# Peptides against a protein of PDB entry 2N1D, part 20

Target 1, 169 residues: chain A of PDB entry 2N1D
Amino acid sequence: EVKVKIPEELKPWLVDDWDLITRQKQLFYLPAKKNVDSILEDYANYKKSRGNTDNKEYAVNEVVAGIKEYFNVMLGTQLLYKFERPQYAEILADHPDAPMSQVYGAPHLLRLFVRIGAMLAYTPLDEKSLALLLNYLHDFLKYLAKNSATLFSASDYEVAPPEYHRKAV

## One batch from the design tools (peptide; made by RFdiffusion4, then SolubleMPNN)

Design b1_p11_2_s3 (from b1_p11_2, 5 letters changed)
Fold by OpenDDE base, seed 1:
Structure b1_p11_2_s3 (fold): chain B 169 residues (1-169), chain A 11 residues (1-11)
Amino acid sequence: as target 1 above (169 residues)
Amino acid sequence: SKVLELLKKLL
């Protein structure tokens, strides 16, 4: 398995996220006040503001596009805890054509990077390509860690109502 | 393009 290194600053959040949902029976408030699209846009703008070359800017745009698409494909099938399934179903019913990157936020985006390593193990990639991809992924994760105070908060979660709790069993 | 292509291969 290919290891995607999660910054130490974000590891405690993954535990809190898991605890909030699985133990405390809370749900991340949807649609997110700051969705994945906006996070990626902010990242792109951040990279552009650092005086990057045109080639670097192009690469950033591709990274953003790639992460977005990968998130949208993986969210429903790979990134949700069982308790979150009814919520996801409701989102699909209400917004069938909306990409999940416009609905979900930072916590679910971070979960994507927990899963990428295992997926890379099954993807034929040469060493150079793998290193390149990992560099971009780690760069983005570093950005998330830098902005973790505003991106990750327990206040973005809410206690699920009793009717939801029964539905999620 | 390369990064996007690589990520798409994971799908």
Scores: peptide ipSAE 0.135, ipTM 0.800, DockQ to the pose 0.112
Fold by OpenDDE base, seed 2:
Structure b1_p11_2_s3 (fold): chain B 169 residues (1-169), chain A 11 residues (1-11)
Amino acid sequence: as target 1 above (169 residues)
Amino acid sequence: SKVLELLKKLL
């Protein structure tokens, strides 16, 4: 398995996210106020505002596209805790044609980077190429860490009602 | 596989 290093600033959030849902029986408010598409767009604009060359801009766009596509593929099957399954079913019913990157937000996006390393382990990449890709991913993670105060908050979660608990059984 | 192909474009 290829290790994608999560910034130390964000590691506690993964624990808090798990705790809010699994132990406190809360749900992330959906659709997200700041969805994955918006987060990635802000990142791209942030990188472009720093006077990047065309090549660097292209690379950023590819990173954004790759992360978005990976998220949309992985969310439903790999990124949800058991308690979140009924909510996901409701989202599919209410938004049948919407990509999940338009529905979910930063916490679920961060969970993606816990999984991406395993996927990269099965790619035919040499060490240098893999390192370059990892650098791009790490750069994005650093962006998330820098903006963690606005992207990650317990106030974005809410206690699931009794009706939801019955569905989650 | 599609995702991995897209990520490979970064190389």
Scores: peptide ipSAE 0.110, ipTM 0.781, DockQ to the pose 0.326
Fold by OpenDDE base, seed 5:
Structure b1_p11_2_s3 (fold): chain B 169 residues (1-169), chain A 11 residues (1-11)
Amino acid sequence: as target 1 above (169 residues)
Amino acid sequence: SKVLELLKKLL
């Protein structure tokens, strides 16, 4: 298995995220006040503002595009807890043509990186290519960690209403 | 897989 190292400062958040949803029966407020698209855009701008070469800028754009698309593919099938399924169904009904990167936010984006490692284990990449990819992913994760105070908050969750509990049965 | 293809685009 390929390990995608989650920054230590973000690991507790993953636990809190899990607890809020599975134990406290809360839901992340959707649409996110700061969606994945916005987070990735901010990251790209952050990287570009550091005086990177054209090649580096191109690489950042590709990484952002890749993470976005991968998130959009994985969200509905791999990144949701069971309790979140009814909410996801409602989102699909209300926003059928919207990519999930425009709806969901940082917590779900972070969950993506918990799953990437297992997927990379079977990816036909040589060691150099794998290292390069991991560097990109880790760099982004470091960015999330640096901005964790604004990206991750329990106040972005709400207790699911009784009606939702009935649907979640 | 499509997922693997997407990951390769990160390179």
Scores: peptide ipSAE 0.107, ipTM 0.785, DockQ to the pose 0.240
Fold by OpenDDE base, seed 3:
Structure b1_p11_2_s3 (fold): chain B 169 residues (1-169), chain A 11 residues (1-11)
Amino acid sequence: as target 1 above (169 residues)
Amino acid sequence: SKVLELLKKLL
């Protein structure tokens, strides 16, 4: 297993996210006001505006594209709590051609980084390449932590209606 | 693996 460290600032949010959905039976409001696409775009622009030297092997745009595509593949099968499955099904029915990175937001994106470490263990990456990738992933997570006040809020969740509870078996 | 290929794009 490859360890992807979640910033301490974001660990409490993962607990709150889980509690809001699993125990309080709330749902993240969809479509997200700030979706994954926009978060990644803001990150890319942030990195470019800093003027820091990017690693020639790992351009910011490639990292952003990779995270986006990985999120879009993993969301439906790996990143949802059981209670969220009916909501996801409704989203797919209403927007079959929309990538989930345009629908979901920061909380679900953060969940991706809880899972990515195990998946990286199966990649044929050499030690140097893996280290560089991890550095970029950690850099992005640090960006999320710096902007956590605007990206993670319980106000983005709402109590699921009674009709939803009947579907969430 | 589709997931594996996506991860490779991070390189």
Scores: peptide ipSAE 0.102, ipTM 0.781, DockQ to the pose 0.137

Design b1_p11_2_s4 (from b1_p11_2, 6 letters changed)
Fold by OpenDDE base, seed 1:
Structure b1_p11_2_s4 (fold): chain B 169 residues (1-169), chain A 11 residues (1-11)
Amino acid sequence: as target 1 above (169 residues)
Amino acid sequence: DKVLELLKKLL
């Protein structure tokens, strides 16, 4: 299995995220105040501001585009807890053509990196390509860790109403 | 493979 190392600063958040939803029966408020698209855009701008070459800027843009598309494909089938399924169904019904990167935020984006390692293990990537991809993923994760105070907050969650509980079980 | 296509875009 390919290991994508999650920064130690973010590991406690994954536990809190899991607890908020599965134990406390809360839901992340949607649409997110800061969605995945905006997070990726901020990251790209951050990388560009650090004096990168044209080639590095191009690479960052491709990584951002890839993460976005990968998130949009994976969200519905791989990144949701069972309790979140009714909420997702409602989002699809209300916004059938909207990419999920415009709806969901940092917590769900972070979940992608928990699952991506297993997916990479089944891809026919050579060692060099895999190493390069991992470097980009880890760099982005470092960015998330650096900005964790503004990206991850329990205040972005709310207690699901009793009506929702009946749908989720 | 959709996953493979997405990964290629990342690289």
Scores: peptide ipSAE 0.023, ipTM 0.628, DockQ to the pose 0.157
Fold by OpenDDE base, seed 5:
Structure b1_p11_2_s4 (fold): chain B 169 residues (1-169), chain A 11 residues (1-11)
Amino acid sequence: as target 1 above (169 residues)
Amino acid sequence: DKVLELLKKLL
């Protein structure tokens, strides 16, 4: 199996995220104060500010675009816990034309990388291409870990209102 | 477009 290594700093957050939603019945505040688009933009700017070559800058843009697209496709069907489904439905109703990368934030983005490894295992990729992709993904994850204090916080969650609980069951 | 293409294969 292809392993996308989640930084150790972020692994506890995945557990906290799961616990906040599934056990404590909280919801991530939407729209996110810092959405996926913004996170990816900051990452791209961070990489560009490092004085990379034009080719590296181009590659970063492709990685960002790819992650964004993959997130937007996968969010609604693969990245949500069952308790989050009513919230997602409300988001779709209120923002029918907005990509989810403009609504959701870092916690949901991180969930994407939990799934991607298993999918890569069954994707026809040559060894060199796979290694290249993994390097980019790991680099981005390292960026998330470096900025985890500002990107991942339980204060971004709130207890779902009683009416929401009725919808979720 | 190589990296983007690789990611799209996962969609």
Scores: peptide ipSAE 0.031, ipTM 0.698, DockQ to the pose 0.198
Fold by OpenDDE base, seed 3:
Order: C-alpha cells, then structure tokens, then sequence
Structure b1_p11_2_s4 (fold): chain B 169 residues (1-169), chain A 11 residues (1-11)
C-alpha cells in the first residue's frame, strides 16, 4: 500500500468539491482561469527561485512533465464525477486537440493525487525511487496547500443550466 | 528522467 498523504488544509476542499458537483449540481467553470499547465509552471518556477538543488535524477521539470502527462491521461477516465461527463464530452467536441491540462484547473488536479497512491502500489518500483517520487509528490501538494486560497474557490463553480440537467440524465 | 519514467508507468 502506497499512501500519498493529502495535506489537512486540502482535505476539506475535496469534500467541498464533491458537494458542489454532486449535491449542488454545479460545474467547474471551463476553461479554467488558471489551468493545470499554469499551476505546474508556477510550481517549477517557485522551486527554481528557492535555490535548493534537487536530486539530479529527479529534476523539478521531470516531475512537472510527469504529473502533466499523468493528468492528461487520467482526467477523462478516472477523475470525473458522473455529473461532469456531459461537460467533458462537450470539451472534447469543441477542443479535440487540446490537452486537458490546458482546460481543467486545481480541483481536478488535486483529485489526481487521491488516485495516484493506489496506482503506484501496482507499479514495480524500487524503494529508493518510490521514496523520492513520493517526496516530490508531497512537496507539490504542500505547494498547493500554501496557495490554496487562490487555487481553490467555490466561486469557480456555476450552477449547471437546465439544458445540462436534461442531458446529464 | 527518472520521475517522468516512474509516472509514465502508471499510464
């Protein structure tokens, strides 16, 4: 069992995110004002500005690239609630060549880290590599927590229109 | 390329 610990500051947000979508029937405004690409870029720049040298084999850019790719693959199949499926279909139809990291934002990115631990459990990794990867993932999550006031807000959601409810059935 | 490689294994 590989555990990716979500910071306590972000756990309430996951609940609010779920409530906004599932109970209040709201949708995250797309395209995101601050998309996943931008968040990852800001993180990379933040790490570089701190001056701390990361391990040669685990550069920040590699972590960012990996998270981005993993997000783009997993978003449509693993990270959406049922109510969000029609919205996703519309996005695919309107922007067939756009990676989802350019469309979605922090809430959906955070959902990725809820799932990643289980996936890592089935990946053949040596202990050292796994430990280093987990350290970087946790470091990124700490960054999200530090910037949570600007990244996670209920104001980024909107009540789905009646026509959406009809096709969401 | 280690971290990227590890993450790609999850795909």
Amino acid sequence: as target 1 above (169 residues)
Amino acid sequence: DKVLELLKKLL
Scores: peptide ipSAE 0.032, ipTM 0.698, DockQ to the pose 0.194
Fold by OpenDDE base, seed 2:
Structure b1_p11_2_s4 (fold): chain B 169 residues (1-169), chain A 11 residues (1-11)
Amino acid sequence: as target 1 above (169 residues)
Amino acid sequence: DKVLELLKKLL
């Protein structure tokens, strides 16, 4: 199995995210004020502003595109806690043609990296390509860690109303 | 919850 190492400073957030949803019965506010598309765009622009070569820029764009694609594929089936399922159903009804990368934000994006390693194990990549990809994924995760104060906040969650509880559990 | 199970392995 391919392992994607999560920065130590982001691991506590994964726990907090889980706690907010499953124990405190809160929901991440949707649509996100800063969605996955925007986060990835900011990362790409951040890399470009640091004077990347054409090859490096291409690689960044491909990584961003890949992350977005994986997120959109995996969100509904792999990245949600049970308590979030009714909310997801509402999102599908309200935004039937929108990719989930335009709806969800940083917390759910971070959850992807807990799961993405297993998916990469089935990708036909040579050792060098896989190493390069892992380096970029790690670089992106470091970017998330650096900007964690603005990307991860409990204030982006809301206590679910009683009527939500009744249909969720 | 698959994410939770993976999280337990990660932490």
Scores: peptide ipSAE 0.029, ipTM 0.682, DockQ to the pose 0.029

Design b1_p11_3_s1 (from b1_p11_3, 6 letters changed)
Fold by OpenDDE base, seed 5:
Structure b1_p11_3_s1 (fold): chain B 169 residues (1-169), chain A 11 residues (1-11)
Amino acid sequence: as target 1 above (169 residues)
Amino acid sequence: SKILELLNKLL
C-alpha cells in the first residue's frame, strides 16, 4: 500500500470539512476566494523564490501542472460529498468551460491527496519513480500545512439555504 | 515531463 502522508496539522481539518458539509449541511463558498490555481501558483512562486536550480523549477512547474490536471479530473467524480452535488451542478451550468481549479479551493484540493495513495497502490510505478512523486506531493502538502491558517477556515462555509436542501434530496 | 507523466497514470 502506498501512503501519501497527510500532515498532522491538516488531518483535523479533513474531519472539520466533512462535518461542516455532511452534518452541518454547509457548503464551501464558491467561487473560492482563493482557488486551486492561485494556491498552486503561490506554491510554484514559493519554490522558485528559494533559489532552486533550473531543473528544480522545471520540476515544480510539472508538479503544479500535474496536480491541477488531476484535480480537475477528479473533483466532480471523486472529491465531492453527496451533499455537494447540486452545488457542483450549478457550477457546471454557470461556468461550463471553467476548470474546477478556478472554482474550488484548498479544502477540495486537500481531499485530492486523501485519494492519491489508494490510486498509486495499483499504479505500475517503479520504486524510484514512486519515491520521486511522493517527495513532490509531500512537499506540496507541507506547503499547505504551513499556510493552513489562511487556506482552511470554517468561515469559508455557509449554511445551505432551504432551496438547496430541496435539491439535495 | 516525468512528474506529469506519473500523475497522468493515476487518471
Scores: peptide ipSAE 0.066, ipTM 0.762, DockQ to the pose 0.225
Fold by OpenDDE base, seed 3:
Structure b1_p11_3_s1 (fold): chain B 169 residues (1-169), chain A 11 residues (1-11)
Amino acid sequence: as target 1 above (169 residues)
Amino acid sequence: SKILELLNKLL
């Protein structure tokens, strides 16, 4: 197993996110006011502004592109709670050509990193490459933690209407 | 390219 460490600052949010949806029957407001695309863009700009040495093979842009693509593939099948399925179906029907990185936001993006460790365990990666990837993933997670006050808020959720409850069987 | 390649292997 490949362990991707979630910053301690973000672990309570994962619990709150789960509670809001599963127990309080709320939904994250979609489309997100700040979507995954914008979060990744801000991260890239942040890294570039730091002026740190960026390896040619491990450019920030590649990390951003990879995370975005991975999110877009995994969101619908791996990152949603059961209660969120009707909402996702509605989004797909209304916006069939839109990548989910333009619809969903920070909470769902964070869920990706809970799953990625297990997936990495089944990929043929050499130790050096894996270490470098993990470093970038951890760096991004640290960025999320630093900006958690603006990225993660219960106010971004709303109580699902009665009509939705009837569909969420 | 390397990082993107690694992440693509998860897809």
Scores: peptide ipSAE 0.067, ipTM 0.761, DockQ to the pose 0.224
Fold by OpenDDE base, seed 4:
Structure b1_p11_3_s1 (fold): chain B 169 residues (1-169), chain A 11 residues (1-11)
Amino acid sequence: as target 1 above (169 residues)
Amino acid sequence: SKILELLNKLL
C-alpha cells in the first residue's frame, strides 16, 4: 500500500466534513459555488504563473486533466457517504450529462486523495513512476492546504430538508 | 502525457 500524505492543515477538515454529513445530517450545497473544475483551473494557473525550471516533467495540464477524470469516475462510487447518496441520485437525474467535477467542490475533491493511496496499491507502477505521481499529488494537496481557508467552510453545508431524510435511510 | 497515463491506471 502506498500512503498519500494529507497535509496536517486539511486533516481536521476531513473530520469536520464527516461530522457535518454523517452526524449533523447536512449536505454540501450543490452545485458547488466553487467546483472542482474551478479549483483545478486555479491550481494550473498558479503553477504556470510561478514557473517551473526543474528538470522534472512539467505537465500541469495533464495533472489537472488526470485528477479531473479520476474524480469524475470515482465520485459516485467511492467518495460519498451513505447519507449523500440520495443527493447524488438527484444530481444525476437533473444533470445527466454534467461531469461531477462541475457539480461538486473542494471537500469531495479532498476525499479523493484519502482514497487514492489504496487505489495505488492495485496499480502496477514502478518506483520511478510512482514517485513522479506522488510528487504531483502532494504538490496539489499543498495547494489545497494553502487555500484551505477559502476552499473549506461549514457554511457551504446546509441542513437536509425533511423529505430528504425520508429518502436517506 | 505520463502523468495522465499514470492517473488513468488508477481507474
Scores: peptide ipSAE 0.071, ipTM 0.767, DockQ to the pose 0.113
Fold by OpenDDE base, seed 2:
Structure b1_p11_3_s1 (fold): chain B 169 residues (1-169), chain A 11 residues (1-11)
Amino acid sequence: as target 1 above (169 residues)
Amino acid sequence: SKILELLNKLL
């Protein structure tokens, strides 16, 4: 089993995110004020600003691109709670050609990293390559933890209206 | 593109 370690600072947020949606019947405001594309761009710029070599910059860009693509593929089928499905359907209708990385934000991006470990377990990878990938994923997660105050907030959620509840039945 | 390739294998 391959385990992607979630920083301790972010573990409570996963619980809060689940609680806000499943128990409190709230929805993350979409389109996100800070979408996944922007978060990844900020991370890349953060890494570049620290005087990285060309090779390190290239590696960061690959990580960003990979996370973005994985998110866009996995969001609709793997990352949503049942209560969020009507909202997703509305997003698809309103933004049929937009990648979900331009619509969703940090909470849904964080959910992706809960799934990556299980997927890696069924992917044939040599230990060195796996370790390198995990290091970059952990580095990004540390970045999310460092910026958690601006990326994760209950104020980004809103109570779903009665009309939505009828759709969610 | 090793890192990107690794992540793409998850798809």
Scores: peptide ipSAE 0.063, ipTM 0.761, DockQ to the pose 0.226

Design b1_p11_3_s2 (from b1_p11_3, 4 letters changed)
Fold by OpenDDE base, seed 4:
Structure b1_p11_3_s2 (fold): chain B 169 residues (1-169), chain A 11 residues (1-11)
Amino acid sequence: as target 1 above (169 residues)
Amino acid sequence: SKVLELLEKLL
């Protein structure tokens, strides 16, 4: 399969994220103070500031668009823990037409990269395109790791009330 | 969950 390696710096966060949600029964505060759209935009601007050529800028934009699309498609079906389902339902009810990339943030975005490799296996990409994509995905993950202090924090989670617990059973 | 399963494989 296509394997996307998560930076070692971010692996502990995945564990913490899982623990906060599933064991501590907390929820990520929504809408995110910094949503996926914003994170991707910052990344694109970051790459542009590094002296991108037209082709490189095109590639970055394509990757950003792809990540956004994958996230929006996969969030509801692949990236949520069971405990988060009621929250997601509430988000859908309140914002039925809003893409989830405008609601969710870095923790859920990071979860995408745990799954995205398997999804890429179903896409008919040529070897060159796949290699380029993988390079940018890893580059983006490095970007997340570099900015992890501002993107990942347990303080962005809050204990779910008892009423929520009953809905999440 | 699907994420957890993949996480366990990753970690």
Scores: peptide ipSAE 0.027, ipTM 0.663, DockQ to the pose 0.028
Fold by OpenDDE base, seed 1:
Structure b1_p11_3_s2 (fold): chain B 169 residues (1-169), chain A 11 residues (1-11)
Amino acid sequence: as target 1 above (169 residues)
Amino acid sequence: SKVLELLEKLL
Protein backbone atom coordinates (compact mmCIF):
# COMPACT_ATOMS: atom_id res chain seq x y z
CA GLU B 1 0.00 0.00 0.00
CA VAL B 2 1.10 3.52 -0.81
CA LYS B 3 1.40 5.67 2.28
CA VAL B 4 0.24 9.27 2.03
CA LYS B 5 1.50 11.18 5.02
CA ILE B 6 -1.04 13.52 6.58
CA PRO B 7 0.53 16.60 8.19
CA GLU B 8 0.44 16.46 11.96
CA GLU B 9 -1.30 19.82 11.95
CA LEU B 10 -4.30 18.34 10.15
CA LYS B 11 -4.68 15.11 12.08
CA PRO B 12 -6.49 16.81 14.98
CA TRP B 13 -8.96 18.20 12.47
CA LEU B 14 -9.79 14.74 11.20
CA VAL B 15 -10.64 13.82 14.77
CA ASP B 16 -12.76 16.94 15.21
CA ASP B 17 -14.53 16.26 11.92
CA TRP B 18 -15.33 12.74 13.04
CA ASP B 19 -16.50 13.97 16.42
CA LEU B 20 -18.76 16.68 14.99
CA ILE B 21 -20.57 14.22 12.77
CA THR B 22 -20.51 10.92 14.62
CA ARG B 23 -20.80 12.09 18.21
CA GLN B 24 -22.40 15.51 18.01
CA LYS B 25 -24.68 14.53 15.12
CA GLN B 26 -23.83 17.57 13.06
CA LEU B 27 -23.60 17.92 9.29
CA PHE B 28 -21.23 19.91 7.16
CA TYR B 29 -23.24 22.68 5.54
CA LEU B 30 -23.88 21.93 1.88
CA PRO B 31 -23.29 23.24 -0.63
CA ALA B 32 -19.97 24.29 0.83
CA LYS B 33 -19.20 27.98 0.95
CA LYS B 34 -15.79 27.04 -0.40
CA ASN B 35 -16.00 23.87 -2.42
CA VAL B 36 -13.29 21.46 -3.49
CA ASP B 37 -13.11 23.00 -6.95
CA SER B 38 -12.29 26.41 -5.51
CA ILE B 39 -9.73 25.01 -3.10
CA LEU B 40 -7.94 23.23 -5.93
CA GLU B 41 -8.10 26.34 -8.08
CA ASP B 42 -6.61 28.43 -5.31
CA TYR B 43 -3.83 25.91 -4.90
CA ALA B 44 -3.07 25.93 -8.62
CA ASN B 45 -2.97 29.71 -8.65
CA TYR B 46 -0.79 29.69 -5.57
CA LYS B 47 1.70 27.42 -7.33
CA LYS B 48 1.64 29.59 -10.45
CA SER B 49 2.41 32.68 -8.41
CA ARG B 50 5.57 31.02 -7.15
CA GLY B 51 7.28 31.44 -10.51
CA ASN B 52 7.14 27.85 -11.62
CA THR B 53 8.26 26.65 -15.02
CA ASP B 54 5.83 25.57 -17.71
CA ASN B 55 6.50 21.96 -16.90
CA LYS B 56 5.86 22.62 -13.24
CA GLU B 57 2.60 24.35 -14.04
CA TYR B 58 1.52 21.49 -16.26
CA ALA B 59 2.24 19.01 -13.52
CA VAL B 60 0.25 21.04 -11.00
CA ASN B 61 -2.73 21.17 -13.34
CA GLU B 62 -2.59 17.43 -13.82
CA VAL B 63 -2.39 16.83 -10.09
CA VAL B 64 -5.33 19.14 -9.47
CA ALA B 65 -7.34 17.37 -12.14
CA GLY B 66 -6.44 14.03 -10.64
CA ILE B 67 -7.39 15.02 -7.12
CA LYS B 68 -10.70 16.34 -8.39
CA GLU B 69 -11.42 13.15 -10.28
CA TYR B 70 -10.52 10.91 -7.38
CA PHE B 71 -12.67 12.99 -5.06
CA ASN B 72 -15.68 12.85 -7.35
CA VAL B 73 -15.34 9.11 -7.73
CA MET B 74 -14.71 8.28 -4.11
CA LEU B 75 -16.88 10.75 -2.17
CA GLY B 76 -20.12 8.83 -2.28
CA THR B 77 -18.75 5.40 -1.64
CA GLN B 78 -15.70 5.86 0.56
CA LEU B 79 -15.51 9.29 2.18
CA LEU B 80 -18.80 9.57 4.07
CA TYR B 81 -19.72 8.53 7.56
CA LYS B 82 -22.97 6.63 7.90
CA PHE B 83 -24.64 9.67 9.45
CA GLU B 84 -23.96 11.66 6.27
CA ARG B 85 -25.69 9.25 3.88
CA PRO B 86 -29.14 10.86 3.93
CA GLN B 87 -27.58 14.24 3.24
CA TYR B 88 -25.68 12.81 0.30
CA ALA B 89 -28.85 11.24 -1.06
CA GLU B 90 -30.58 14.61 -0.89
CA ILE B 91 -27.72 16.26 -2.75
CA LEU B 92 -27.88 13.64 -5.49
CA ALA B 93 -31.63 14.07 -5.82
CA ASP B 94 -31.40 17.85 -6.06
CA HIS B 95 -28.26 17.99 -8.19
CA PRO B 96 -27.90 14.71 -10.06
CA ASP B 97 -25.41 16.03 -12.60
CA ALA B 98 -23.26 18.13 -10.30
CA PRO B 99 -19.82 16.82 -9.44
CA MET B 100 -19.38 16.45 -5.73
CA SER B 101 -16.28 18.65 -5.92
CA GLN B 102 -18.70 21.53 -6.46
CA VAL B 103 -20.76 20.60 -3.41
CA TYR B 104 -18.40 19.44 -0.68
CA GLY B 105 -15.52 21.29 0.92
CA ALA B 106 -12.22 20.99 2.72
CA PRO B 107 -13.10 18.46 5.43
CA HIS B 108 -14.27 15.86 2.93
CA LEU B 109 -11.35 16.65 0.65
CA LEU B 110 -9.00 15.93 3.52
CA ARG B 111 -10.71 12.60 4.07
CA LEU B 112 -9.73 11.70 0.51
CA PHE B 113 -6.09 11.68 1.49
CA VAL B 114 -6.79 9.15 4.19
CA ARG B 115 -8.04 6.79 1.48
CA ILE B 116 -6.17 7.75 -1.66
CA GLY B 117 -3.04 5.80 -0.82
CA ALA B 118 -4.78 2.48 -1.17
CA MET B 119 -6.19 3.53 -4.52
CA LEU B 120 -2.81 4.61 -5.83
CA ALA B 121 -1.44 1.19 -5.06
CA TYR B 122 -3.51 -0.17 -7.93
CA THR B 123 -2.69 2.63 -10.36
CA PRO B 124 -0.35 1.63 -13.19
CA LEU B 125 2.37 4.14 -12.39
CA ASP B 126 6.06 3.49 -12.49
CA GLU B 127 8.12 4.18 -9.41
CA LYS B 128 9.32 7.55 -10.64
CA SER B 129 5.85 8.77 -11.56
CA LEU B 130 4.41 7.57 -8.29
CA ALA B 131 7.11 9.33 -6.32
CA LEU B 132 6.46 12.54 -8.22
CA LEU B 133 2.74 12.26 -7.62
CA LEU B 134 3.27 11.65 -3.93
CA ASN B 135 5.46 14.73 -3.74
CA TYR B 136 2.67 16.83 -5.20
CA LEU B 137 0.07 15.28 -2.95
CA HIS B 138 2.18 16.04 0.08
CA ASP B 139 2.75 19.54 -1.24
CA PHE B 140 -0.99 20.03 -1.54
CA LEU B 141 -1.51 18.72 1.97
CA LYS B 142 1.03 21.22 3.23
CA TYR B 143 -0.98 23.89 1.47
CA LEU B 144 -4.10 22.74 3.28
CA ALA B 145 -2.25 22.84 6.57
CA LYS B 146 -1.00 26.34 5.85
CA ASN B 147 -4.55 27.52 5.21
CA SER B 148 -6.23 25.34 7.82
CA ALA B 149 -7.54 28.27 9.85
CA THR B 150 -9.82 29.32 6.99
CA LEU B 151 -10.51 25.92 5.47
CA PHE B 152 -11.42 23.94 8.55
CA SER B 153 -13.92 25.32 11.05
CA ALA B 154 -16.55 23.81 13.28
CA SER B 155 -18.77 26.76 12.32
CA ASP B 156 -19.20 25.14 8.91
CA TYR B 157 -21.18 22.40 10.61
CA GLU B 158 -24.71 22.54 11.94
CA VAL B 159 -26.78 20.37 14.20
CA ALA B 160 -28.93 18.04 12.15
CA PRO B 161 -32.66 18.45 12.73
CA PRO B 162 -34.55 15.79 14.66
CA GLU B 163 -36.18 14.41 11.52
CA TYR B 164 -32.77 13.91 9.97
CA HIS B 165 -31.47 12.19 13.06
CA ARG B 166 -34.30 9.69 12.94
CA LYS B 167 -33.62 9.06 9.26
CA ALA B 168 -29.90 8.54 9.71
CA VAL B 169 -30.05 6.12 12.64
CA SER A 1 -17.75 3.87 6.40
CA LYS A 2 -14.10 2.94 6.53
CA VAL A 3 -12.96 6.52 7.06
CA LEU A 4 -12.88 6.08 10.81
CA GLU A 5 -11.01 2.82 10.48
CA LEU A 6 -8.34 4.49 8.41
CA LEU A 7 -8.29 7.46 10.76
CA GLU A 8 -7.57 5.15 13.65
CA LYS A 9 -4.58 3.84 11.75
CA LEU A 10 -3.28 7.38 11.42
CA LEU A 11 -3.58 8.10 15.14
Scores: peptide ipSAE 0.027, ipTM 0.665, DockQ to the pose 0.028
Fold by OpenDDE base, seed 5:
Structure b1_p11_3_s2 (fold): chain B 169 residues (1-169), chain A 11 residues (1-11)
Amino acid sequence: as target 1 above (169 residues)
Amino acid sequence: SKVLELLEKLL
């Protein structure tokens, strides 16, 4: 089993995120004011600005690309609560060709890291490559934790309208 | 939800 450790600072947010949607029947405002693409771009620029070698820069780009790809693949099938399904359907109808990394934001991105460990357990990566990847994933999570005040906020959620409740069976 | 299930394991 591959364990991706979520920073302690972000674990409570996962609970709040779940509570906002499942118990309080709220929805994350879409499209996100700061989408996954933007978050990943900021991270990449942050890493590049620290004077990394070409190899390190290359690795960061690959990690960012990988996270984006996994997010886009997993969002619709694995990262949504049942209550969010009608919203997702509406997004698909309105933006059929847009990757979800351009629509969703930090909360849903964080959900990926709850799931990604199990996925990586079955990837054909050697131990060294896996260790390197895990280091970058943890580094990215630390970045999210460091910027959590701007990335995670209950104010980005809104109570779903009555019309939505009728669709959210 | 897979997310919820994994969250429960995380907690």
Scores: peptide ipSAE 0.027, ipTM 0.667, DockQ to the pose 0.028
Fold by OpenDDE base, seed 2:
Structure b1_p11_3_s2 (fold): chain B 169 residues (1-169), chain A 11 residues (1-11)
Amino acid sequence: as target 1 above (169 residues)
Amino acid sequence: SKVLELLEKLL
């Protein structure tokens, strides 16, 4: 499989995210105050503000579009812990036509990059194109790390109510 | 959980 390197700064967050949900029985507040769409938009604007050429801008937009698409495809089946399944069902009922990139936020987006490498292994890209894509994915992950203080916070989680706990077990 | 399995491999 294709290996996507997670920045060392973000690896502890993946552990905290897992701990908050699986061990502490908390849920990420949904819909996210800052959803995946907005995070990707901010990244694209950040790259544009740094004086990128048209070609670089195009590449960034394509990468953003790809990340969004992969997230929307994989969220429900690949990126959720068991404890989050009832919440996801409620989201589907309340937002039947909304892409999950408009509902979920940074923690779930980060989980994508733990899994995306295996999916990229089946993508028909030549070695040079794959290397370029990986560079942009790593660049985006560095962006997440740089802005981790505003994107990742335990305060975005809340203790699940007893009613939810009964449904989840 | 697939995410957990991959996380365990990552760490």
Scores: peptide ipSAE 0.026, ipTM 0.661, DockQ to the pose 0.028

